# Designs tried in a protein design run: peptides against a protein of PDB entry 4AID. Part 21

Target 1, 242 residues: chain A of PDB entry 4AID
Amino acid sequence: FDIKRKTIEWGGKTLVLETGRIARQADGAVLATMGETVVLATAVFAKSQKPGQDFFPLTVNYQEKTFAAGKIPGGFFKREGRPSEKETLVSRLIDRPIRPLFVKGFKNEVQVVVTVLQHDLENDPDILGMVAASAALCLSGAPFMGPIGAARVGWVDGAYVLNPTLDEMKESKMDLVVAGTADAVMMVESEIQELSEEIVLGGVNFAHQQMQAVIDAIIDLAEHAAKEPFAFEPEDTDAIKA

## One batch from the design tools (peptide; aimed at target 1 E223 H224)

Design b2_p15_1_s1 (made by RFdiffusion4, then SolubleMPNN; from b2_p15_1, 8 letters changed)
Fold by OpenDDE base, seed 3:
Structure b2_p15_1_s1 (fold): chain B 242 residues (1-242), chain A 15 residues (1-15)
Amino acid sequence: as target 1 above (242 residues)
Amino acid sequence: SLEAKRAALEALWSK
């Protein structure tokens, strides 16, 4: 197996991105670890457009499977079926920043699946899932203009905290999730308690600065493990509207 | 490099 691994220190935690061991049938697959939280992201794309396809058919599915439930708060046997509220929300958090980064006119089906394999009860798998999904897409050969990075920012004791633990988040006056490219913020989601606009904007900037190390790690992984880019030529009719 | 491949793709998609 040609296993490629990138390891960085990120917010006082070790982030590991690995490819080549599992889910090799996918176009891209990344095992991401932070602390003892582990996620698998897979990206699969169709090699042709369906007849009559008029929109970009991207599906993002974040899932916390029952085999991880011994390490997930709430212990409910998730029946095979309807996603939980959390799974639905996190699927949207992943979808929002990646959807605009596909090449205009690309209408082949794309499926991103993020599976939580382990939870450490400290590191939320949502941010890790965003990072893993970005990495899997960059490895896939799909016409994706990523990577994106992602970060959660807290405000604890008058300071920004990168990716606060679940316990630190209880004391945080901010839950700020940011995703972006090297050059731009693509998505902000925030819950704020009595903080100034200046502190919130500073949090967005802090997140964007801190995610650069993740973006660079995905680029380094992709340089060593990415598939050849899929040969895609947009139809001339979509190029004239730029 | 990934950057060279990206730049080549951007050049193809910008025609």
Scores: peptide ipSAE 0.038, ipTM 0.645, DockQ to the pose 0.271
OpenDDE base, seeds 1, 2, 4, 5: peptide ipSAE 0.019, 0.019, 0.011, 0.029; ipTM 0.585, 0.563, 0.391, 0.725

Design b2_p15_1_s2 (made by RFdiffusion4, then SolubleMPNN; from b2_p15_1, 7 letters changed)
Fold by OpenDDE base, seed 5:
Structure b2_p15_1_s2 (fold): chain B 242 residues (1-242), chain A 15 residues (1-15)
Amino acid sequence: as target 1 above (242 residues)
Amino acid sequence: MLAEKRAKLEALWSK
């Protein structure tokens, strides 16, 4: 097996991105680990467009499997067959920053699936899932102009905290999730308790700065493990405006 | 270095 691994220290935690061991049938597949939280991201894309496809058919599915339910808070109440509220929200958190980064005119089906394999009850799998999805897309050969990074920022004891634990988040006055490229912030979601706009903007900048190490790690992994880019030429959409 | 790596990946996907 050609296993490629990138390991970095990130926010005082070890982030591991691994490819080549599991889900080899996907176009891209990344096993991401932070602490004892483990996610698998897979990216699959169609090699042709469906006849009459008028929109970009991207589907993102974040899921916390029932076998991990004994290690995932609230896992005992997951009825088989419908995404939880969390799974729906995290699927959107992943979708929002990646959707605009596909080459314009690409209308082949793309499926991103993020599966939580293990949860340590400290490290939330959402940020890890965003990172893993970004990495899986970069490895896939899909016309994806990533990578994105992601970070959660807390505000604890008058300071920014990168990827606070679930326990640190109980003391945090901010839950700020940011995703972006090396050059731009692509998505912000925030829950804030009585903080100034200056602190929030500072948190976005802090997140964007701290995620660069992750972006760099994904780039390094892709240099060693990415598939050849899918040969895609956008149809000249300007010819339809004449 | 990082900008060059990114530019290389972007050049692969923008083809």
Scores: peptide ipSAE 0.067, ipTM 0.738, DockQ to the pose 0.235
OpenDDE base, seeds 1, 2, 3, 4: peptide ipSAE 0.023, 0.026, 0.020, 0.026; ipTM 0.671, 0.700, 0.658, 0.705

Design b2_p15_1_s3 (made by RFdiffusion4, then SolubleMPNN; from b2_p15_1, 5 letters changed)
Fold by OpenDDE base, seed 2:
Structure b2_p15_1_s3 (fold): chain B 242 residues (1-242), chain A 15 residues (1-15)
Amino acid sequence: as target 1 above (242 residues)
Amino acid sequence: MLEEKRRKLEELWSK
């Protein structure tokens, strides 16, 4: 097995990104760990466009499967076959920032699957899933202009907190999820209680700053483990006019 | 250095 691993300290926690051990049949696959929360992200893309395909067929599927139910709160009660509200929301959180970063004119089917393998009851797998999905796409050879980073920001005791634990979030006046590239914020999702716009904007900036370490970690992993880029030439009509 | 790495990856995926 050619296993590549990147480890960083991030918000006082160890983030591990690993590839080459699991899901080798995918174009990209990343096992991401923070604390004892573990997710597997896989990226698969078609090597040809379907006849008559008129839109970019990206699907993102975040799943908290029943095999992890013994380690996920409420996992025992998940009905097989329909995504939960959480799974639907997190799938959208992953989709929103990555969708705009595919090369224009690329209309091959892309499937991103994020599977929660373990939950430590402290670290929410959503942020970890966003990071893992970004990394898996960067490893895949798909025409994806990532990486994205992601961060959750809380407001606890008058300060920003990076990726608050589920228990810290109970005391937080802010649940701010940000995703972005090195240069730009791509997505903001926020639930805020009685905070000024200034504090919220400061939270977005804090998130974007803190996710740079993750972006750098994904780039470093991709430099050592990415597949060759898929040979794709966008049609001239889709060329971004300079 | 990191920006250059990102740029290089983006240039590879745009080809």
Scores: peptide ipSAE 0.023, ipTM 0.673, DockQ to the pose 0.231
OpenDDE base, seeds 1, 3, 4, 5: peptide ipSAE 0.011, 0.021, 0.023, 0.006; ipTM 0.392, 0.610, 0.681, 0.426

Design b2_p15_1_s4 (made by RFdiffusion4, then SolubleMPNN; from b2_p15_1, 5 letters changed)
Fold by OpenDDE base, seed 4:
Structure b2_p15_1_s4 (fold): chain B 242 residues (1-242), chain A 15 residues (1-15)
Amino acid sequence: as target 1 above (242 residues)
Amino acid sequence: MLEEKRKKLEELWSK
């Protein structure tokens, strides 16, 4: 196995991005670990467009498997079949920032699957899943103009907290999820309790600054482990709309 | 160095 690993300290926790051990059949595959929370992201893309394909067929599936249910809050009640509300929400959180970053005119099927393998009951796998999905896409060779980083920001005792634990979040006046590239914020989702717009905007800036280390870590991993870029030439008809 | 690497990756994915 040609295992590549990047390790950084991020928000006082060790973030590990690993590739080459699992899901080698995918175009990109990343095991991401923070604390004892572990996710597997896989990216697969079709090498051709379907005839008559008129939209970009990106599918993002975040899933918390039953084998991890003993470590996941509420996981014991997960039925096989339909995604939970959480799985649906997190799938959208991953989808929203990545969808705009595909090269215009690329209409090959892309499937991103994020699977929670382990949960430590402290580190939420959603942010880790966003990071892992970004990394898997960057490794895949798909025409994805990432990476994205992601961060959750809390407001606890009058300060910003990067990726608060589930227990710290109970005391937080803010649940702010930000995703972006090195240059731009791509997505903001927020639940806020009686905070000024200034504090919220400061939280977005804080998140964007803190995710740079993750973006750099994904770039470093991709330099050592990415597949060759897929040769894609956009048809001239879609390039004229830029 | 990191910006140059990022730019190189972006150039690779834009081909």
Scores: peptide ipSAE 0.025, ipTM 0.684, DockQ to the pose 0.249
OpenDDE base, seeds 1, 2, 3, 5: peptide ipSAE 0.019, 0.026, 0.019, 0.006; ipTM 0.546, 0.692, 0.658, 0.429; seed 2 fails the geometry check

Design b2_p15_2 (made by RFdiffusion4)
Pose (drawn by RFdiffusion4):
Structure b2_p15_2 (pose): chain A 242 residues (1-242), chain P 15 residues (1-15)
Amino acid sequence: as target 1 above (242 residues)
Amino acid sequence: TDFLEEVYEKRRELE
């Protein structure tokens, strides 16, 4: 039972989100393609709370398979091992904006794994990784508040540029990743060539405008394919507090 | 969440 939101031509690149063919046993699994870079994002959460668990346990693992680029690993063991700098950075990049959007009071194990299956030498899977992770979360049925969008905004020839490719990045004076909900920007991360607060803030806003098409697309797939929502009521400590 | 309930109800209507 296969389902796509393959629409979203997004910033001139084709973005496809597919579910129901791969990883059917996960709560949420989405194979996401942008251009020819492909990642599988899976989301599983426990249907129970561990005794005495006192914070919300969430793990995000982002991993790159070197076969995603047609190469065998250079390591003595010719197999991927400990996460690189890029994999741990991207893992925090997904975790940061998601961790606060789970319903206050929820403390079940949640694991989201994103694996890079193909890299097209142009479209960084890091942003795509964020989008696919958000899509799988929505589909899983966990208490995850609305979808997240994300984009990289560059600054080339005096204009904002959405999801610039790796070659376009050579010419950019800004590297800004933004992830947000429909209402709000949730995170920023950037490296900037001494640009003003105004332009930087402009890029943040441009990104939040440009990522709406993605949130829409996730909402659209969730309307056709999401699992039943997991019932979770927080405790009404409201009367005790007053 | 209200969002997840809304999108699930729409899926049932489509079915």

Design b2_p15_2_s1 (made by RFdiffusion4, then SolubleMPNN; from b2_p15_2, 9 letters changed)
Fold by OpenDDE base, seed 2:
Structure b2_p15_2_s1 (fold): chain B 242 residues (1-242), chain A 15 residues (1-15)
Amino acid sequence: as target 1 above (242 residues)
Amino acid sequence: TELSEKLYAKKQEKE
């Protein structure tokens, strides 16, 4: 197996991004680990556009499967078929920042699937899923102008905390999820308890700064393991304005 | 982005 791995220390935790061991049939596949939380992200894209396709058919599916339920609270009772509220939310959190980063005019079907394989009850798989999805897309050869990074920021005891544990989040006055590129914030989602706008804006900046190490890790992984870019020439949509 | 540009540039150098 040609296994490539990147390991970084991130917010006092070890982040591992691995490719080449699992889901080798996907265009991109990344096994991401933080603590004992483990996610598999896969990216698959169609090599042609469907006839009559008028929109970009990106589907993001985040799933916390029942086999991980030995560590996932309430996971034992997930009936097959309907995404939980969390699964729906996290699928959107992944979709929002990545969707704008595809090359304009690319209308081939893209499917991103993030599967929680293990949960440690400390590290939320959502941030890890965002990172893994970004990495899987960067490895896939799809015309994706990533990577994105992601971070959660808490506010605990008057300080920013990067990727607070589920227990630290109970004491946090802020749940701030940020996703972005190296250069730009692409998405912010926040739940805030009586904090100033200054603290929130500072949290966004903190998140964006802290995610750079993840972006760099994805770049390094992609330099060693990315597939050749898919041959896609955007139709010159500017020529139709003549 | 820089990564995509680098990956596409490497492809163009091979063609």
Scores: peptide ipSAE 0.026, ipTM 0.604, DockQ to the pose 0.190
OpenDDE base, seeds 1, 3, 4, 5: peptide ipSAE 0.024, 0.025, 0.009, 0.022; ipTM 0.579, 0.578, 0.381, 0.580; seed 4 fails the geometry check

Design b2_p15_2_s2 (made by RFdiffusion4, then SolubleMPNN; from b2_p15_2, 8 letters changed)
Fold by OpenDDE base, seed 1:
Structure b2_p15_2_s2 (fold): chain B 242 residues (1-242), chain A 15 residues (1-15)
Amino acid sequence: as target 1 above (242 residues)
Amino acid sequence: TELSKKLYAKRQELE
């Protein structure tokens, strides 16, 4: 197997991004690990636009499957159930920052699937899923102008905490999820308990700074493992309006 | 990196 791996220390935890072992049929596939939480992100895109396609058909599906201990299901078990509220929310958290980063005029179908394979009950798979989805898109050859990074920021004992554990979050006055590129913040979601705007803005800046290491890790992985870019030229829509 | 430059160049072409 030609397995490529990037490992970084991130917020006092080891983040591992791996490709080439699983889901080789996808355009991009990344196994991401932090602690004992493990997610698989896959990106697939159509090589042609459907006739009459007028919008960009991006679908993002985040799934938390209770896998039996020790089996990474090698098969796409379609969960027949309705997405949970959490699965719907996290699917949206992944969709929001990536959607605007596709090349304008690209209207080929894109499907991103994030599957939680293991959960350690300490590290939330949502942030890891955002990172894995970004990495899978960068590896795919799709006309995606990522990567994005993502981070959760807590406020515990008068300090910012990067990707606080589920136990640390019980004492946190802030649940701040940020996603962005190297240059810009693309998405902020926040739940805040009696904190100043200054602390919240400082949290956004802290998140954006801390996610740069993840962005750099995705770039390094993509330099070694990305597919050739899909040849896409946007139709000059200005020439049709003249 | 070369990839970051390609991604950045594509962003500038779209702005």
Scores: peptide ipSAE 0.025, ipTM 0.629, DockQ to the pose 0.070
OpenDDE base, seeds 2, 3, 4, 5: peptide ipSAE 0.024, 0.023, 0.019, 0.021; ipTM 0.646, 0.618, 0.603, 0.624; seed 5 fails the geometry check

Design b2_p15_2_s3 (made by RFdiffusion4, then SolubleMPNN; from b2_p15_2, 8 letters changed)
Fold by OpenDDE base, seed 4:
Structure b2_p15_2_s3 (fold): chain B 242 residues (1-242), chain A 15 residues (1-15)
Amino acid sequence: as target 1 above (242 residues)
Amino acid sequence: TELSKKLYEKRKEKE
């Protein structure tokens, strides 16, 4: 197995991005670990467009599988069923920042699957899932103009906290999720108590600054492990609308 | 985006 691994310190925790050990049948696959929380992201894309395809068919599926039930809060044996509200929400959090970053005119089917394999009860797998999905897409060869980074920002005792633990979040006046590229913020989602707009904007800037190390880690992993870029030429008609 | 171009260019320079 040609295993590639990138390890960084991020918010006082070790982030590990690994590829080459599992899910090698995917176009891209990344095992991401922070603390004892572990997620597997896979990216698969079709090598051709379906006839008459009029929209970009991106699907993102975040799943908390019951095999991790002994290490997932509320981990009942979820039978194959409708996604939970959390799984639906996190799937959208991953979808929103990545969807705009595909090359215009690309209408091949893309499937991103993020599976929680382990949860440490401290590190929420949502941010880790966003990072892993970004990394898997960058490794896949799909015409994805990433990477994105992601961060959660809390406000505890008058300070910003990067990726607060679930326990620290109980004391936080802010739950701010930010995703972006090196150059731009792509998505902000926030639940805020009584805080000034200045503190919130400062939180977005803090998140965007702190995610640069993750973006750089994904780039470094991709330089060593990414597949050849898929040869995609947009039809001239879609290029003119850019 | 400049970053995907840079990633693509850096990969082409290593091949």
Scores: peptide ipSAE 0.027, ipTM 0.613, DockQ to the pose 0.294
OpenDDE base, seeds 1, 2, 3, 5: peptide ipSAE 0.025, 0.023, 0.026, 0.023; ipTM 0.656, 0.633, 0.617, 0.632

Design b2_p15_2_s4 (made by RFdiffusion4, then SolubleMPNN; from b2_p15_2, 7 letters changed)
Fold by OpenDDE base, seed 5:
Structure b2_p15_2_s4 (fold): chain B 242 residues (1-242), chain A 15 residues (1-15)
Amino acid sequence: as target 1 above (242 residues)
Amino acid sequence: TKLSEELYRKKKELE
């Protein structure tokens, strides 16, 4: 197996991005680890457009599979079939920043699946899932103009905290999730407790700065492990309707 | 964005 791995220190934690061991049948697959939280992102895209396809058929599915009762807190057997509220929300958090980054006119089916394999109860798998999904798309050969990075920012004791632990988040006056490219913020989602707009904007900037290391790590991984770009030429007709 | 374009371009330039 040709396993490619990128490791960085990020917010005082080790982030590992790995490809080539798992889900090799996908167009892109990344195993991402932070602490003992582990996610698998897979990207698959159709090599042709369906007849009559009029919209971009991107599906993002984030899943926290309850492995056996000992490794994920709250051992409720999620009944097979309906995403939890969290899974639905995180699927949207991943979808929102990546959807605009596909080449205009690309209407082949794209499926991104993020599966939580392990949860350490300290590191939330949502940010890790966003990073992994970005990396998987960058490896896939899909006409994806990524990577995106992502970060969570807390406000604890009058300071910004990058990717606060679940325990630190209990003391945080801010839950700010940011996703972006190297050049732009693509998505902000925030829950704020009585903080100034200045602090929130500062948090967005802090997140965007801190995610650059992740973006660079995804680029480095993609330079070593990406598939050949899918030969896609957008038809000129979609340029005229702007 | 330029870097996304750059990654996709670098991938195409490596072809």
Scores: peptide ipSAE 0.020, ipTM 0.576, DockQ to the pose 0.203
OpenDDE base, seeds 1, 2, 3, 4: peptide ipSAE 0.019, 0.019, 0.016, 0.010; ipTM 0.537, 0.560, 0.529, 0.450

Design b2_p15_3 (made by RFdiffusion4)
Pose (drawn by RFdiffusion4):
Structure b2_p15_3 (pose): chain A 242 residues (1-242), chain P 15 residues (1-15)
Amino acid sequence: as target 1 above (242 residues)
Amino acid sequence: SKAVSDSEPITHRTP
């Protein structure tokens, strides 16, 4: 039972989100393609709370398979091992904007794994990884508030540029990753060539505008393919507090 | 909704 939201031509690149063919045993699994870079994002959460668990346990593991680029690893063991700098950075890049959007009071184990299966030498999977993770979360049925979008905004020839490729990045004076909900920007991360607060803030806003098409696309797939929502009421400590 | 059923799989590389 296969489903896509392959529409979203997004910033001139084709973004496809598919579910129901791969990883059917996860709560949410989405194979996401943008251009020819492909990641599988899976989301599983426990249907129970561990005794005395006092914070929300969430793990995000982003991993790159070197076969995603047609190479065997250079390491003595010719197998991927400990996460690199890029994998841990991207893992925090997904965790940061998601962790606050789970319903206050929810403390079940939640694991989201994103694996890079193919890299097209152009489209960084990091942003795609964020989007696929968000899609799998929505589909899983966990108490995760609305979808998240994300984009990289560059600054080339005096204009904002959406999801610039790796070659376009050589010419950019800004590298800004933004992730947000429909209402709000949730995170920023950037490296900037001494640009003003105004332009920087402009890029953040441009990104939030440009990522709406993605949130829409996730909502669309969720309307066709999401699992039943997991019932979770927070405690009405409201009367005790007053 | 704009999501549709589709029989064509997304392809990718494998080891």

Design b2_p15_3_s1 (made by RFdiffusion4, then SolubleMPNN; from b2_p15_3, 7 letters changed)
Fold by OpenDDE base, seed 2:
Structure b2_p15_3_s1 (fold): chain B 242 residues (1-242), chain A 15 residues (1-15)
Amino acid sequence: as target 1 above (242 residues)
Amino acid sequence: STAEESSEPIKYRKP
């Protein structure tokens, strides 16, 4: 087993990104850990486009499986077959920032699956899932212009808090999820309680700054563990508009 | 002519 691992300190927590142990049949697979929360992200992409494919067929599926649900608040009875509201929301949070970063004209099927394997009740697997999905895509060889980083920002006692615990979030006046590249914010999602626009904008900037260490960690992992880039040349569709 | 900066895919060449 050629196992590659990157470990960083991130917001006072150890983030571990690991590849090569599990899900080796995927194009990319990353086991991400923060605290005792553990997620597996897998990226799989088709090596050809389906005949008549007119849109980019990206599917993102975040899943908190029942084996992890013993530690997930309220998780005792996931009915088989329907995503929870949380799973649906987190799947969208992952989809939104990554979808624009695929090379234009790439219409091969891409499937990103994030599976929560363990939950510590402190570290929400959503941010970890975003990071892991980004890393899995970067490792896959898919024509993905990542990595993305992600961060949650709270506002507790008049300060920004990076990736607040579920308990700290109860005291937070802000639930701000940001995703971006090294250079750009790609997605903001926020729930805010009576905060100024200045504090919110400062939170976005704080998130974007704090996610750079994660982006760098994904890059370092990918330099050592990425598959060869899939040979994809976009058809120069812009040449037809001249 | 908006220069869409074609961000070059990070070509992870295996060492």
Scores: peptide ipSAE 0.025, ipTM 0.529, DockQ to the pose 0.023
OpenDDE base, seeds 1, 3, 4, 5: peptide ipSAE 0.020, 0.020, 0.000, 0.022; ipTM 0.529, 0.521, 0.364, 0.519

Design b2_p15_3_s2 (made by RFdiffusion4, then SolubleMPNN; from b2_p15_3, 8 letters changed)
Fold by OpenDDE base, seed 4:
Structure b2_p15_3_s2 (fold): chain B 242 residues (1-242), chain A 15 residues (1-15)
Amino acid sequence: as target 1 above (242 residues)
Amino acid sequence: SLAEESDEPIEYREP
């Protein structure tokens, strides 16, 4: 097997991005690890547009499978079926920043699946899932103008904390999830307790700065492991200003 | 903590 791995230190934790071991049938597949939390992201895209397709058919599915459920906080053995509230929320967190980065006019079906394989009870798989999904898309050859990075920022004892543990989050006055490109913030989601706008904005900036190492790690992995870019000519989008 | 870029090259593991 041709396994390619990028390892970085990120917020005092080892982040590993790996490709080539599993899900080789996907266009892109990344096994991401932070601590002992492990996610598999897969990206698959159709090589043609469906006749009469009028919208971009992106589907993002974050799932916490039953084999990991014994270690997922509040993870009851979820029956195969309807996404949980958490799975629905995290699927949206992944979808929001990636959707606008597809080349305009691309209307081929894209499926991103993020599967939690292991949970360490310290590192939430949502941020790791966002990173893994970004990496899988960059490896896929899809016309995706990523990577995105992602970060969670806490506010503990008057300081920003990058990707706080579940225990550190109990003391945090902020749950700030940020996703962005190298150049821009694409998404902010925040739950805050009695913090100034200045602290929150500082948290967004901190997140965006700290995710650069992840973006660079995805780029480096993609330089070695990406598939050839899918040949896509965007339709002249001047016609859609109607 | 500044994210220290690991100057570690991409590890290629042949299984």
Scores: peptide ipSAE 0.026, ipTM 0.454, DockQ to the pose 0.068
OpenDDE base, seeds 1, 2, 3, 5: peptide ipSAE 0.018, 0.020, 0.025, 0.022; ipTM 0.432, 0.460, 0.441, 0.423

Design b2_p15_3_s3 (made by RFdiffusion4, then SolubleMPNN; from b2_p15_3, 7 letters changed)
Fold by OpenDDE base, seed 4:
Structure b2_p15_3_s3 (fold): chain B 242 residues (1-242), chain A 15 residues (1-15)
Amino acid sequence: as target 1 above (242 residues)
Amino acid sequence: STAEESEEPITYREP
C-alpha cells in the first residue's frame, strides 16, 4: 500500500496525518492522530450535478462510533440512527469553515464523514476532525480552496493554551475554537467566562497563528498524495444577469 | 520560544 504520512509537533503533541491505508474508495481519506485520539475523515463528491440542483449539497457528518464509545467521556451507547447533540455540533463546526471555500457554482454532492476511531480521554476529536476533514478534501480533487486549519484555545493561569486537554479545559476560562485558511479566519466559536474582548481577540490571533503549521502539513501531504483536480468550470452566472 | 518546525519529511511506508 502506498501510505503517505506527515508528522508534525503541534502544541507539544504529535499530529499525524496519514493517507493510503484506509478508505481508498473515497475521493479523499485521512487518518489523523493526536496523542491516542484517532479520527478518519473521508471526502466523496459526485462527478456531476443533479438536474435542477439549485443549492450546493454539502453534507458533513461527524460520528462517534460505538467501538470508540467505551473510551468517549459521557459516551452512552448512542443508538445508531440520530446524531447526538455533540455529533450535530461538531458536524456544524466542520461544515461552517469549509462550505465557503468551495468554488462558486459547484453544486455536485459532497459528503464529508468524520469518524472517531479512538479517543484517549485527553484530546478532543473535534479539532482533529476539522483538520482531518480539511486534509481529506484537499486530497480529494474536489474544487475546494482549502486547506483550513483549526485550533482550540484555552485560557489557563493567565496564558493561552493550544488544544488544551480535557483536564486542562476544566481549569480554562475559555473554550475558543477557530478555523481558518492561511490568510483568513473563517469561523470562531467561543464559550468564555468573564474574559475581556482583548483576551478573546488575542486567542483568535493565537489560534490562527498556531494553525499555520497544520495548514502547511496538509499542503505538504496534498503535494504528495492529492488526486488530480476535478475539472470544473463554473457556469458564468454573470452572463445570466445581463 | 520558536517552535522548531521539525519538518519531518513525509514518510512513505510500504505495508
Scores: peptide ipSAE 0.010, ipTM 0.441, DockQ to the pose 0.065
OpenDDE base, seeds 1, 2, 3, 5: peptide ipSAE 0.007, 0.009, 0.006, 0.000; ipTM 0.413, 0.422, 0.392, 0.374

